# Ledger of designs, part 29: peptides against a protein of PDB entry 4CIC

Target 1, 148 residues: chain A of PDB entry 4CIC
Amino acid sequence: KVSTKGHYGVQAMFDLAQHFGEGPVSLKSIAERQGLSEPYLEQLIAVLRKAGLVKSVRGAQGGYILAREPRDIKVGDIIRVLEGPIAPVESVSQDDPEHSLKFDFSVTKSVWEKVKKSIEEVLDSITLADMLKDAEEAQMAQGYMYYI
Target 2, 147 residues: chain B of PDB entry 4CIC
Amino acid sequence: KVSTKGHYGVQAMFDLAQHFGEGPVSLKSIAERQGLSEPYLEQLIAVLRKAGLVKSVRGAQGGYILAREPRDIKVGDIIRVLEGPIAPVESVSQDDPEHSLKFDFSVTKSVWEKVKKSIEEVLDSITLADMLKDAEEAQMAQGYMYY

## One batch from the design tools (peptide; made by RFdiffusion4, then SolubleMPNN)

Design b1_p10_7_s3 (from b1_p10_7, 8 letters changed)
Fold by OpenDDE base, seed 5:
Formats: structure tokens, C-alpha cells, sequence
Structure b1_p10_7_s3 (fold): chain B 148 residues (1-148), chain C 147 residues (1-147), chain A 10 residues (1-10)
């Protein structure tokens, strides 16, 4: 599972993508739109900023912007920044070297590695630009239902 | 992430697959081979049994067996039994209807649905028989390195 | 850093 942190991180980044080119967005406005607590969002944004996915803008119209174009930010990039490497299984403590030597461990590990690869491929195939496009398409579809 | 429960469940089921056709396996023996606590394994096996993936055999040679052939048990089946539906994101409480109505929620949801589908496809593509085959191949490869 | 990818079952 993507953690709550990853989930909300993607939401916050998507909010910033929707406002890309419109100038800096306040954390307060993001928090309000996304239903996040501002303090929690501050923590997320701090991590995202450190990773170079978000930039802070200072001044009267200060706030945050995407550090890159939406097309250059993958969902996988956001998740890796917030959660680290995608692990399909809770790290069974690599600390038990005895488990690492068991043949059975190798086979089960291969299953989880396949899952990991699949997740990574999906998350790396989706950009914020793709999400924006999907949003536009969904909005158009809703608009057409009201005109019929 | 697959929980520890799911992970150990797959290990236990794989152990049973390795012994399929050899008769019942004791929980103690599985626990020893897999490095699991017996009480924890008992809980896992109880769930797996209730779901019809494992059968208990009574008697002097009592224990557990797979309820189906290894080829008829997907890793995905084991995970669903132990963890429920594969959810890529913690259920942000569906209880907040206000979040459900936001367009942004819909788009992010679609991302997680794609992830879910991908995970399901992978886990449903791997059977215990596939795992047995992989184990055999790995064992042969190790044997060839020592000669 | 423990990967927080928890599959919460319902």
C-alpha cells in the first residue's frame, strides 16, 4: 500500500500541477482544496522541496510551485521521495542472515521483486501531466452529461 | 506492501506445496523450516483453512495439506485470503463523503486503481506450482556451480 | 527508513 504520506503527497503535487504556470500557491490553499491539515502538508512539502520536486517562492504572493514541468514528474518520483524505494513487502528485517540463506527465501523474494517491478513500472508510467489530462477528460465528460 | 501476514502466509503455503503429495505436514515442522512462531502460524493456517486453501488431517500423522493442487493456488489467492482486497493506498476513510466528491480525488484514485490492477495481475499470474518450478531451477543452478 | 507501504486490509 502507498502510505497516507504518499497518497497525500501525490494529491498535493497534483494540486500544484493544476496551478502550474499560474504562480505560487499557498500551502493553506492546497490544504483547503485537498482536505489536508496545513501542518501535515508543511512536512510533506518540506520533503518534496528538499528532493527538488517543489520550489518555494518568497514574497507577498509567496508559496510553492512545481520545480519541474508536470510532464517531467512521475508519480513514482513522488512516491520514492516520500516513502523511499518501493517495497512490496515490509522489509522482513534483512537483519536475520539465516533467513537470507534459505532457498525458500529466494523464491518468495522473487515474487515480491516481480510485484515491485510491476508497481514501479506503473508509477513511472504516470506523470503529473497525464493526471492533468485525465482530469480534463473527466471534466469534459461530466460537462457533456449535463448538456444531454 | 504485502503485510508480514501475507508474506509469511505465502511462505507457509509454499512449504505445504513443497510437501504436496507426501502427506500431512505438522505446523511445528513448517514453523521450524520457515522460521515462524508456531502460534503465529496457527493463526495464519486457521484463516487459510477457513478459506479452503488448506485442509487439516487428523490422526497420528496429522497436520495440514494444501486443499488444492499447487497449480490451482495463486499467490493472489493467498494474499486476498489473508489481507483482503489488494489496496494500493490505505483506505483514506471513505467515510469522508466530501473527499469523494472532489475531482482531484477521482484522478488520484485512478492512479491507485492502476497500481492495484498491476499488483493483482502479477500475483494472479504466479501459482505455487510456478514457485516450485523456480525453486527447482534455482537448486539446479546452485548444483552446477559447485561442480 | 521503513517503507510505509502498508496494505491495510478492511
Amino acid sequence: as target 1 above (148 residues)
Amino acid sequence: as target 2 above (147 residues)
Amino acid sequence: KESAFLLAGD
Scores: peptide ipSAE 0.044, ipTM 0.803, DockQ to the pose 0.521; fails the geometry check
Fold by OpenDDE base, seed 4:
Structure b1_p10_7_s3 (fold): chain B 148 residues (1-148), chain C 147 residues (1-147), chain A 10 residues (1-10)
Amino acid sequence: as target 1 above (148 residues)
Amino acid sequence: as target 2 above (147 residues)
Amino acid sequence: KESAFLLAGD
């Protein structure tokens, strides 16, 4: 599962993508549009900035921008920054008292590796530009349904 | 992510698949082979039994068996029984105080639906019989490296 | 780093 951090991180990055080329966007504006708390968004943006996915712009009209074009940011990039490596199974913490033996069963591991690979392929196949295009297509489809 | 329950549930089901046709297997035996606690395994088996993936056999040589042939049990079936529907994102609980608006952004939802579909396709493409075959192939490969 | 991809069960 993508955590809440990953989910909201993708939303925040998508918001920045929608405003790409329009100048810096305030965290307040992103938070309002995406229904996020400002403090929570600040934490997400700090991580994303450190990873080089966003840039801060200083000044009276300061805020944040994407550090790269939407086409150059994969959903997988965002998720890896926020969540770390995509793992389909929780690493059985060494300290799980309910498990006596860490049996890393090779066959079961192979199942999870297949799942991991599949997730990675999907997330790496979707850019912020693809998401923008999907949003535009959805808006057009809604517009047509109101005219029918 | 598949939880620990899903992970160990698949291991337990695979153990039963390895013994399919040999009669009932005791929970103790499964627990020992898979490195699981018996109480934890009992909980997993109870859920799997209720879902009709395993059967209990009563008697002096009682235990558990797969309710279906290994080829008729997908990894996806096991995961859905233990974890529920495959969800790539945690449902933002209504009670997350840090989130004022449940903005179910349609575009982001579509990303997660694609991930969900991909996971489902993988898990539904793998049966316990496939896992048995993979295990056999791995054993053969190890045997050839010693020669 | 604990992999945050937790399938939260219900």
Scores: peptide ipSAE 0.043, ipTM 0.799, DockQ to the pose 0.527; fails the geometry check
Fold by OpenDDE base, seed 1:
Formats: C-alpha cells, sequence, structure tokens
Structure b1_p10_7_s3 (fold): chain B 148 residues (1-148), chain C 147 residues (1-147), chain A 10 residues (1-10)
C-alpha cells in the first residue's frame, strides 16, 4: 500500500500541477483544496522541495511551484521521494540471527520482485500531466451528464 | 506491501505444493523447512483450510495437503484469503466527517486503482505450479554453476 | 526504514 504520506504527496503535487504556470501557490491554499493539514503539508513539501520536485518562491505572493513541468514528473518519482524504494513485502527484520534458517526463499522473493516491478511500471507510466488530462476528461464527462 | 501474513502464507502454500502428491505434511515439517513458528503457521493454515485452499488429513501420518492442484492455486488467491482485497492505499478512515471536504480525489483514486489492478494481475498470473517450475529452474541453474 | 507500500488488509 502507498502510505498516507505517498497518497497526500501525490495530491499535493497534483494541486501544484493544476496551477502550473499560474505562479506560486500558498501552502494554505493547497491544504484547503486538498483537505490536508497545513503542518502535514509543510512536511511533505519540505521533502519534495529537497528532492527538487518543488520550488519555493519568495515574496509577498510567494509559495510553491512544481520544479519541472507536469509531464516531467512521474507519480513514481513522487512516491520514491516520499517513501523510498517500493517494497511489496516488509523485509522481515533479519535481526534474529539464530533462527535464520536461510531458507533460500528465492522463489517467493521472485514473486514479490515481480509485484514490485509491476507497481513501479504503473507509477512510472503516470505523469502529473496524465493526471491533469484525466481530470479534464472527468470534468467534461460530468458536464455532459448535466446536459443529459 | 504484502503483510508478513501474506508472505508466510505463500511460503507455507509453496511448501505444500512442493510436497503435493506425497501425502500429508505435518505443520512441524513445514515450519522447520520454511523458518516459521509452528503456532503462527497453525493460524495461517487454519485460515487457508477454512478458505478451501488446504485440507487436513487425519491419522498418525496426518497433516495438511493442498486442496487443489498447484496449477489451480494462484498467489492472488492465497493473498486474498489471508489479507482480503488488495488495497494499494490505506483507506483514510472516513471517520472524521467534519473535514470530509469530499474533494473528489477521483483522479488520485484512479492512480491507486491502476496500481491495484496491476498487483492483482501479477498475483493472479502466478500459480503455485509456476513457482514450482521457477524453483526447478533455479536448482538446475545452480547445478550447472558447479560444473 | 519502514517500506512504503504496506498492503494492510482492511
Amino acid sequence: as target 1 above (148 residues)
Amino acid sequence: as target 2 above (147 residues)
Amino acid sequence: KESAFLLAGD
């Protein structure tokens, strides 16, 4: 599962994508639009900024912008920054050395590696630009439902 | 992530697959071969049995067997039995109704649904028979490295 | 480092 951190991180980045080219967005405005606490968002943005996905703009109308175009930011990039490498299974803490019957769980490990690869492929196939497009299409579809 | 329960469940089922057709396997033997605690394995097996993936055989040489052939058991079946539906994101507990700004996170939700679908497709594409084959191939490859 | 994608069962 994507953690809450990853989930909200994608939401925050998507909000910034929706406002890309409009100038800096305040954390307050992002928090309000995405239903996030401002302190939590500040933590997320700090990580995203450090990773170079977000830029801080100083000034009276300061805030945050995407550091790159939405098409150049994959969902996978956001998740890797916030959560680290995608791990489909919790690494059983190797800490108990004694019962480390090193059963070569190579086959079971291969299953989880396949899952990992699949998740990575999906997340790396979706950009913020793709998400923007999906949102536009959804809005158009809703608009048509009001006209029917 | 697959929980420890799912992970060990797949290991236990794989052990049973390796012994499929050889008769009942004791929980003790599975636990020893898979590095699992016997009490934990007992809990897993109970769930798997209830779901019809494993059968208990009674008697002095009693134990457990796969209820179906390895080819008829997907990894996804095991995971769904042990963990329930695959959820790529934790459902944010809807419990705080007030700040339910129902922001139509439809787009973000769609991302996670795609991830879910992908995981399901992978897990449903792998049977215990596939795992057995992979194990055999790995053993052969190791054998060739010694030559 | 708690690995990110926990498939927590409901």
Scores: peptide ipSAE 0.051, ipTM 0.795, DockQ to the pose 0.537; fails the geometry check
Fold by OpenDDE base, seed 2:
Structure b1_p10_7_s3 (fold): chain B 148 residues (1-148), chain C 147 residues (1-147), chain A 10 residues (1-10)
Amino acid sequence: as target 1 above (148 residues)
Amino acid sequence: as target 2 above (147 residues)
Amino acid sequence: KESAFLLAGD
């Protein structure tokens, strides 16, 4: 499962992508649209800013913008920043010596590495620009269904 | 992440695959080889048996066997039995009404559905027979490095 | 850092 943090991080970044080129967006406005608490969003934005995916703009019309164009931000980049490396299996922490005799059977490890690679390929193939395009297509399709 | 339950379930099923055709294997023997507690393995085997992936054999030489040939058991089948459907995002339990206004933006949902499909395709493409073959090839490669 | 993709076993 993608954590709640990863899920909401992608939603927040997508909200910023929808407003890209319109100037800074307030955290309050993002929180309201995405159904997030403002304090929770502040924590997410702090991490994303430190990673260079978001920029803070100061002033009366201050807020946040994407630090890059939507086409230059992959979903995989957002997930890695918020969650770290994609690991399909918990690395058995070396700290529990009694569980240490886990024969990390090379074969079972190879299965999980294949899963990891597949997830990475999917997430790295989707940009915020791709998501914007999909949203526009979905809105147009809904609009046509109401006019028919 | 695959849960500990899913991970150990695949290991236990792979152990049974390695002994397929040799007769029943005791839970104790599997637990010892896989570094699992016997009580934990009993719980896993109970679920796998109920799902029809494992059979119990009674008697003095009793134990467990795969219910099907290794080629007829996918890794995805084992994971679905032990963990349920592959869900890339936590289904926000309907029970917290305050989190109910999650605009499940159709677009974000589509991203997670693509991830789900990709995971399913990988896990459904790998059988216990494929894992046996990979193990044999790895052992042969190690053996050739010692000669 | 906890890994992003947790299957059902949390």
Scores: peptide ipSAE 0.051, ipTM 0.803, DockQ to the pose 0.590; fails the geometry check

Design b1_p10_7_s4 (from b1_p10_7, 6 letters changed)
Fold by OpenDDE base, seed 1:
Order: structure tokens, then sequence, then C-alpha cells
Structure b1_p10_7_s4 (fold): chain B 148 residues (1-148), chain C 147 residues (1-147), chain A 10 residues (1-10)
């Protein structure tokens, strides 16, 4: 499962993508639109900023913008920044050394590596621009449903 | 992440696959080979048995066998039995109704659905027979490194 | 913390 952090991070980045080119967006406005707490969003944005995915703009109309165009930000980039490497299995915590005969059966490990690779491929195939396009298509479809 | 339950469940099922056709395997022997506690394995096997993936054989040489051939058991089948549906995102527990303005932004949901589908496709593409083959290939490769 | 995609079973 993508953590709540990854999930909300993608939402926040998507909000910034929707406003890309419109200037800086306040944390408050992002929080309100995405249903996030401002303190939580502040933590997410701090990490995303440090990773160079978002920029802070100072001034009276200060806030945050995407540091790159939506097409240049993959969902996988966001997830890796917020969560680190995608791991399909919980690393059995090393805490109990005795029963840690981790027969890391190479074969079972290979299954999880295949899962990891598949997830990475999917997340790296989706950009914020793709998400914007999907949103536009969904809005058009809803608009047509109201006209029929 | 596949839960520890899913991970160890796949290991246990793979152990049974390696011994498929050799008769019943004791829980003790599986536990020893897979580095699992017997009580934990007993719980896993109970679920897998109830789902019809394993059979219990009674008698002096009693134990467990795969209920189907290794080729007829997908890793996805094992995971679904042990963990239920694959969910790529934690379902935000419904407990806090107020901040649950789950603007389930349809677009973000679609991303996770794509991830889910991809995981399912991978896990459904791998059978216990495929895992057996991979193990054989790995053993052969190790054997050649010693020569 | 290796943020593994927690496939938590429902």
Amino acid sequence: as target 1 above (148 residues)
Amino acid sequence: as target 2 above (147 residues)
Amino acid sequence: SESALLLAGE
C-alpha cells in the first residue's frame, strides 16, 4: 500500500499541477481543496521542496509551485521522495536475531522483486500531466452526462 | 507491502510445491525448512486449507499437500486468500468522520487502481510451477559456478 | 525507513 503520506503527497502535487502557470498557491488553499490539514501538508511540502519537486515563492502572493512542468514529474518521483524505494514486502525487522533464519528463499524474493518492478513501471509511466489529462477527460464526460 | 502473512504463506506453499507428489509433509518439516514457527504456520495452513489450496492428510505419515497442482496455484491466489483483495493504498480508516472529506479525487484513485491492477497481473502471472522452475534454474546456475 | 508499499490486506 502506498502510505497515507504518498497518497496525500500525490494529491498535493496534483493540486499544484492543476494550478501550474497560475502562480504560487498557498498551503491553506491546497489544504482546503485536498482535504488535508495544513500542518500535515506543511510537512509533505517541506520534503517535496527539499527534493526539488516544489519551489517556495516568497512575497505577498507567496506560496508553492511545481519546480518542474507537470510532464516532467512522475508519480514514481513523488512516491520515491516521500516514501523512499518501493518495497513490496515488509522487511522483516531485524530485531529478533535468533529466529531470523531468514532463509531469504531467493525464489520468493524474486517474486517480490517482480512486483516491485511492476509497481515502479506503473508509477513511472504516469506523470502529473497525464493526471491532468485524465481529470479533463473526466470533467468532459461529466459535462456530457449533464447535457444528455 | 505484502504482509508477513502473505510472504510466509507463499514460502509455505512453495515448500509444499517442492514436495508435491512426494506425499504429505509435516508442519514441523515445513516450519524447519522455511524458518517459520510451527504455531504461526499452523494458522497459515488453516486459512489455506479452508480456501482449498492445501489438503490435510491423516495417518501415521500425515501432514499437508497442495490441493492442486503447482501450475494451478497462482501467487495471486495465495495472497488473496491470506490478505484479501490487493489494495495499493491504505483505506483511510473510516473512524474519523469529520476530516474524512475524502475528496477521493477520482484521478488519484485511478492511479492506485492502475497500481492494483499491475500488482494483480504480476501475481496472477506467477504460479508455484513457475517458482519451482526458477528454483531449478538457480540451482543449476550455482552448480555451474562451482565447476 | 524503507517505505515499503504496504499491501495491507483489508
Scores: peptide ipSAE 0.090, ipTM 0.795, DockQ to the pose 0.559; fails the geometry check
Fold by OpenDDE base, seed 5:
Structure b1_p10_7_s4 (fold): chain B 148 residues (1-148), chain C 147 residues (1-147), chain A 10 residues (1-10)
Amino acid sequence: as target 1 above (148 residues)
Amino acid sequence: as target 2 above (147 residues)
Amino acid sequence: SESALLLAGE
């Protein structure tokens, strides 16, 4: 499960992608468009910035920009930055070595590893550029519905 | 993310699968083998029973059995019973209709729908019978390493 | 530790 943090992080990054090349975007404007609280967004952006996915631009027209082109940012990259490794199951604490030794644990683990791999493949197959394209296509489809 | 409930539910169901055809298994024995608390397992089994994945057998040799053959129980079935619909993201409260109307929300939603579909496909592709087979293969592989 | 909990809350 992607946390709310991951969800809103992707949403915020997508907002930045939509404005890529237009200059820095204020956190306020992102928050307003995406329906996020500014304080929450500030925390997300701080993490994303530290990870090198976002850059801060200083000055009167300051704000945030994507640190890379939308095509070079995978959804999986955003999720890994915000949530860490994609875990399909709550890490049953690696700390109980006794559980790890049971063969049954190995089989169940393999199920979750398959799920993990599948999630990773999906999230790593989607870039912010793909999301932008999907948005454009959806807008065009809506526009055509109004003209018919 | 599969919750601990889902994880332990699959583990408990797998234990029942390993004993399928041998008769009813006590919750105590499942709990001991799987390292689960009996009270927690009781709650899981109650849900699984209500969903028709497990049957209770009464009597001195009573306990629980799978309600269906291991091949007829998908991991996805277990997860859906215990956790409900597989949601890749926390349901941002469907209740904010204003968020649902934003195009951006639609695009992000599509990402999570793809993730959901992928998870469902994986979990629905794995049966308890598949897990049993994997266990047998792993045991054989370990046995060969000792010889 | 914290990220595990949020899945349960439908």
Scores: peptide ipSAE 0.039, ipTM 0.801, DockQ to the pose 0.282; fails the geometry check
Fold by OpenDDE base, seed 3:
Parts: sequence; C-alpha cells; structure tokens
Structure b1_p10_7_s4 (fold): chain B 148 residues (1-148), chain C 147 residues (1-147), chain A 10 residues (1-10)
Amino acid sequence: as target 1 above (148 residues)
Amino acid sequence: as target 2 above (147 residues)
Amino acid sequence: SESALLLAGE
C-alpha cells in the first residue's frame, strides 16, 4: 500500500501542478483545497522541497511552487521521495532477530520483485501533466452532463 | 506493501505446494522450513483452510495439504484470502471524520486504481506451479555452478 | 479488516 503520506503527497503535488505558472501557493490554501491538516502538509512539503520537487517562494505572497514542470514530475518520483523505494512487502523490522526472514526463498522474493516492477512502471508512466489532463477531461465530461 | 501475513502466507502455501502429492505436512515442519513461528503459522493456515485453499488431514500423520493443485492456486488468491482486496493506498481509517479523505479527487483515485490493477494482474499471473518451476530452475542453476 | 496490501512506508 502507498501510505497516507504518499497519497497526500501526490494530492499536494497535484494541487501545485494545477497552479503551476500562476505563482506561489500558500500551504493553507493547499490544505483547504485538499482537505489536509496544515501541519501535516508542512511536513510533506518540507520533504518534497528537500528533494527538489518543490520550491519555496519568499515574500508577501509567499508559498510553494513546483520546482519542475508538471510533465517532468512522475507520480513515481513523488512516491520515492516520500516513501523511499517501493517495497511490495513490508520488510519485517530487523529488530526481531528470531523472526528474521532468514528463509526469504529466492522464489518468493521474485514474486515481490515482479510486483515492485509493475508498481514502478505504472507510477513512472504517470506525470502530473497527465493528471492535469485527466482532470480537465473529467471536468468537461461533468460540464456536458449538466447541460444535457 | 503486502503485509507480513501475505508474505508468510505465500511461503506457507509454497511449502505445501512443494509437498503436494506426498501426503499431509505438519505445521511444525512447515514452520521449521519456512522460519515461521508455529502459532503464527497456525493462524495463517486457519484462514487458508476456511477459504478452501488448504485441507486438514486427520490421523497419525495428520497435517495439511493444498486443497487444489498448485496450478489452480494463484498468488493473488492467497493474498486476497489473507489480506482481502488489494488496496494500493491505505484507506484512512473512517474513525477520524475530520480527516475523511473528502477530497479523494477522481484523478488521484484513478492513479491508485491503475496501481491496484497492475498488482492484481501480476499476482494473478503467478501460480504455485509457476513458483515450483522457478524453484526447480534455480536449483538446477545452483547445481551447475557447483559442478 | 480490509487487509489492504499495505505499502508500509518505513
């Protein structure tokens, strides 16, 4: 599973993508639009900023912008920054040596590696620009339903 | 992530697949071979049995067998039984109404649905028979490295 | 319990 962190991170990045080229967006405004707590969003944005996906803008209209164009940011990039490497199986915490997955059979590992690869391929195939396009198409479709 | 439960469940089912046709396997023997605690394995096997993936055999050589041939059990079947539906994102527990993902934008949902579909396709493409074959191939490859 | 394939972030 993508954690809540990854999920909300993608939402926050998508919000910034929707405002790309319009100037800096405040954390408060993102939090309000995305239904996130501002403190939680601040933590996410801090990580994304450190990774160079987001830039902080200082000034009277201070806030955040995407550091790259939406087409140059993959969903996979966001997830890797927030979650680290996509692991299809929860690594048993190293702390219980008795439950060390000593017998991670090569075969079972191969199953999870295939899952990992599949997830990575999907997430790396979707950019924020793709998401913007999908949102526009969805909005147009809804608009047509109200006029009929 | 597949939980530890899903991971160990696949291991346990694979162990049973390796012994398919040889008669019932004791939980103790599976636990020893797979590096699992017997109590934990008992919980997994109980779920798998209830789902009809495993059968209990009574008698002096009591134990468990696969309820179906290895070719008829997908990894996805095991995961669905142990984990339920594959969800690519952790559903925020409904209990905090304020953090209700009210704004699960259709677009973000679509991303996770694509991930879900991809995972399901992979897991449903792999049977226990495929895993057995892969294990045999790996063993042969190791055998050739020592000669 | 919706045993979702948890990508547990570390």
Scores: peptide ipSAE 0.089, ipTM 0.798, DockQ to the pose 0.177; fails the geometry check
Fold by OpenDDE base, seed 4:
Structure b1_p10_7_s4 (fold): chain B 148 residues (1-148), chain C 147 residues (1-147), chain A 10 residues (1-10)
Amino acid sequence: as target 1 above (148 residues)
Amino acid sequence: as target 2 above (147 residues)
Amino acid sequence: SESALLLAGE
């Protein structure tokens, strides 16, 4: 599962993509549009900024922008930054040492590796530019439905 | 992420697959082989049994067996039984109603749907029989490295 | 039992 963090991170990045080229966007405006708390968004943006996906612009019209063009940011890049490596299975927390007979069941591990690879391929195949295009197409399709 | 429940559930089902045709296996023996607590395994088996993936056999040589042949059980079937529908994103818990502006971002939803479909395709492409075959191949490969 | 395939980000 992509965590809530990953989910909202992709939403926030997509919001920034929608405003790409329009100048800096305030965190408040992103939070309002995406239905996120501003404090939560600040945490997400801090991580994304540190990873070089987002830039902060200072000044009266300050805010945030994408650090790269939407076509150069994959959904997989966002998820890896926020969640770390895509893992299909919860890492069995190290904390229960006794029953951590890590039966390194190589076969079950291989199943999860296949799942991981599949997720990675999908997420790396989708850019923010692709998402923008999909949004435009959806908007056009809705427009046509109102005229019928 | 497949939860620990899903992970261990697949391990337990795979153990039953390895013993398929040998008769009933005790929960204790499965727990020991798979490094699971017996109480935890009991909970997993209860769910799997209710879903018709496992059968209980009564008697002195009682225990559990697969309810279907290994080829007829997909990893996806096990995961769906234990975890419910495969979802790539945590369902934002309904509990914070106020900020649950479910901005039903159709576009972001479509990303997750693509991920979901991909996961489902992978998990539905792998049977317990496939896993058994992979285990046999791995064992043979190890045997050849020692000669 | 809802959607348990949670990618728990460390």
Scores: peptide ipSAE 0.087, ipTM 0.799, DockQ to the pose 0.167; fails the geometry check

Design b1_p10_8_s1 (from b1_p10_8, 7 letters changed)
Fold by OpenDDE base, seed 2:
Structure b1_p10_8_s1 (fold): chain B 148 residues (1-148), chain C 147 residues (1-147), chain A 10 residues (1-10)
Amino acid sequence: as target 1 above (148 residues)
Amino acid sequence: as target 2 above (147 residues)
Amino acid sequence: KSALTLVDDP
C-alpha cells in the first residue's frame, strides 16, 4: 500500500502540475482543492522542497511551483522522496531478534525483489505530464457524455 | 510491503512444497525449520486450511500437506488468503470520516490501479513449483562452487 | 520513513 502521505503527496504535486506556467500557487489554495489540512500540506511541501521537486516563491503573490517540468517528474520520484525506497517486505526491525528472519531464504527474497522491480517500473513509467494528459482525456470523455 | 503474516505464510507453504509427496509434516517440524513459533504457525495454517490450500491428516503420523500440487498454488493465492485483496493504497478506514478521500481523483486512482495490476501479475506468475525449481538451481550453483 | 507497504500493518 502507498501510505496516505504518498497518496496526498502525489495529489499535491499533480495540483501544482495543473497550474504549471501560471505562477506560484498558495498552500491554502492547494489544501482547499485537494481536501487537505493546511498544516499537513506544509509538512509534505517542506519534504518535497528539500528534495528539489518544489520551489518556494516569496512575495505578495508568493507560493509554490514545480521545480521541474511535469514531464521531468516521475510518480516514482515523488514516492521515493516521501516514503523512501520501495520495500516489498517489512524490514524486520533489528529490535525484535526473536522474529529475526534467520532464514533469509534466497528464494522468498527473490519473489519480493521481483515485486519491488515491477512496482518501480510502473511508478517510474508515469510522469506528471502523463497524469495531466489522462485528466484532459477524462474531462473530454465526460463532456461528450453530457452532450449526447 | 507484504506483511509478516504474508511473508511467513509463503515460507510455511514453501516448506510444505519441499515435502510434497513425502506425506504429512508436523507443525512442530515446520516451526523449527522456518524459525516460527508453533502457536503463530497454528494460526496461519488454520487460515490456509479453511481456504483449501492445506489439508490436515489425522493419526500417529499426522500433520499437514498441500491440498494441491505445488504447480497449482500461486504466491498470489497465498497472499490473497492471508491478507485479502491486494490494495495499492491504504483504504482509509471508514472510522475516520474526516480523512475520507473526498476527491476520488480518477487520475490518481488509475495510477494505483496500474500498480495493483502489476503486483497481481507478478504474484500470479510465480507458483510453489517455480520456487522449488529456483531453490534446486541455487543449491546446484552452490554445490558447483565447492567443487 | 514509511516505505511503500503493500499490506496494512495490522
Scores: peptide ipSAE 0.035, ipTM 0.803, DockQ to the pose 0.519; fails the geometry check
Fold by OpenDDE base, seed 1:
Structure b1_p10_8_s1 (fold): chain B 148 residues (1-148), chain C 147 residues (1-147), chain A 10 residues (1-10)
Amino acid sequence: as target 1 above (148 residues)
Amino acid sequence: as target 2 above (147 residues)
Amino acid sequence: KSALTLVDDP
């Protein structure tokens, strides 16, 4: 599962993508639009900024912008920054060394590696630009439902 | 992530697949071979049995067997039985109704649905028979490295 | 490091 951190991070980045080219967006405005607490968003943005996905703009109309175009930011990039490497299985704490019957769970491990690869491929196939397009298409579809 | 429960469940089912056709396997023997605690394995097997993936055989040489052939059991079936539906995102507890600005997170939701679908497709594409084959191939490859 | 956990909340 993508953690709440990853989920909200993608939401915040998507909000910044929707405003890309319009100038800096305040954390307050992102928080209001995405239903996030401002303190939580500040933590997310700090991580995203450090990773070079977001830039801070200083000034009276200061705030945050995407550091790259929406097409150049994958969902996988956001998730890897916020959560680290995608792990399909919880690492069983290796803490008890004694009963580590090193059964070479190589086969079961291979299943989880396949799951990992699949998740990575999906998340790396979706850009913020793809998400913007999907949002536009959804809005158009809703608009048509009001005219029927 | 597959929980520890799902992980160990797949290991236990794989052990039963390796012994499929050899008769009942004791929980003790599975626990020893898979590095599982017997009490934990008993809980897993109880769930798997209730779901019809495992059968209990009674008698002095009693134990457990797969209820179906290894080819007829997907990893996805095991995971769904042990963990329920694959959820790619932790359900944000809907508990705070007030600040549910129902921002139609339809787009972000669609991302997670794509991830879910991808995981399901992978797990449903792998049977216990596929895992057996992979194990045999790995053993052969190791055998060739010694020559 | 919170690896992407597909852990079903109980």
Scores: peptide ipSAE 0.036, ipTM 0.799, DockQ to the pose 0.563; fails the geometry check
Fold by OpenDDE base, seed 4:
Structure b1_p10_8_s1 (fold): chain B 148 residues (1-148), chain C 147 residues (1-147), chain A 10 residues (1-10)
Amino acid sequence: as target 1 above (148 residues)
Amino acid sequence: as target 2 above (147 residues)
Amino acid sequence: KSALTLVDDP
């Protein structure tokens, strides 16, 4: 599962992609459009900035921009930054040492590795530019449905 | 992510697949082989039984068997029974109603639907019979490294 | 580092 953090991180990055080339966007504006709390978004943006996916612009019209073009940012890049490596199985929290019997069943592990690879392939195949294109196509389709 | 419940459920089902055709297996025996607590395994088996993936056999040599052949049980079937529908994103727990802003952004939703579909395709492509075959191949490969 | 969980822990 992509955590709520990953989900909202992709939404925030997509918002920045929609405004790419228009200059810096305020966190307040992103939070309002994406339905996120500003404090939560600040935490997400701090992580994304540290990873070099976003840049902060200082000044009276300061804010955030994508650090790279939308085509150069994969959904997989965002998820790896926010959540770490894509893991198909929850790492049994170290907190229950009795049930963490290390039966690294090679066979069950191989199933989860196949799932992991498939998720990675999907997330690495989708860029923010692809998402922008999908949004444009969806808007056009809605526009056509109102004219029919 | 497959939860610990899903992970251990697949392990328990795989253990039953390894013993398929040999008669009923005790929960104790499964728990010992898979490194699971018996009480935890009882809960998993109860769910799997209710879903019709396992059968209980009564008697002095009672226990559990697969309800279907290993080829007729997908990993996806086990996961759906134990965890419900494969969801690529955690459902924002209803407990923070302020942050559950329903911006079902169609575009972000489509990304997660693609991920969901990909996971479903993988899990539905793997049967317990495929896992048995993979285990046999792995044992043969280990045997060849000792020669 | 929180691993990507696909299923809600109950």
Scores: peptide ipSAE 0.035, ipTM 0.803, DockQ to the pose 0.505; fails the geometry check
Fold by OpenDDE base, seed 5:
Structure b1_p10_8_s1 (fold): chain B 148 residues (1-148), chain C 147 residues (1-147), chain A 10 residues (1-10)
Amino acid sequence: as target 1 above (148 residues)
Amino acid sequence: as target 2 above (147 residues)
Amino acid sequence: KSALTLVDDP
């Protein structure tokens, strides 16, 4: 499962992608549009900035921008930054070395590794540019329904 | 993410698959082999039994068996029984109807739906029989390394 | 004591 942190992180990054090229976006405006608390968003943006996915712009028109083009940011990149490696299972504490030696553990582990790989492939196949395109297509489809 | 409940449920079901055709397995023996607490396993087995994946056998050789052949039980079936529908995102409380109306919510939702579908496809492609085969292959490979 | 935080959705 993607955490709430990952989910809101993708929303915030998508909001920044929608405004890419328009200049810096304030955290307040992102928070209002995405329905996030500003303090929570500040924490997310701090992590994303440290990872080099977001840049802060200072000044009267200060705020945040994507550090890269939307096509160069995968959803998987955002998730890895916010949550770390994609884990298909909640961390079954690898701390029990006795479980690691059981043959049954190896087989069940292989199932979760297949799930992990599949999730990674999906998330790495979707860029913020793909999300922008999907948004445009959905908006056009809605527009056509109002004109009929 | 698969919960600990789902993970241990798959382990318990796999243990039952390894003993399929040998008769009923006691919860105690499963718990010992899988390193699970017996009370926790009792709760898991109760859910799995109610869902028709496991049968209880009564008597002196009482215990549990798979209700179906290992080939007819997908990992996805076990997960759905224990966790419900595979959710790719922790439930962002759908309780905010205002979020549901935002176009941005629709696009992000589509990402998570793609992830969900991918997880479902993987988990529905793996049966307990596939896991048994993988176990046999791994055991043979280990045996060849010692000679 | 690894708290498996089952984030139960409320």
Scores: peptide ipSAE 0.025, ipTM 0.800, DockQ to the pose 0.141; fails the geometry check

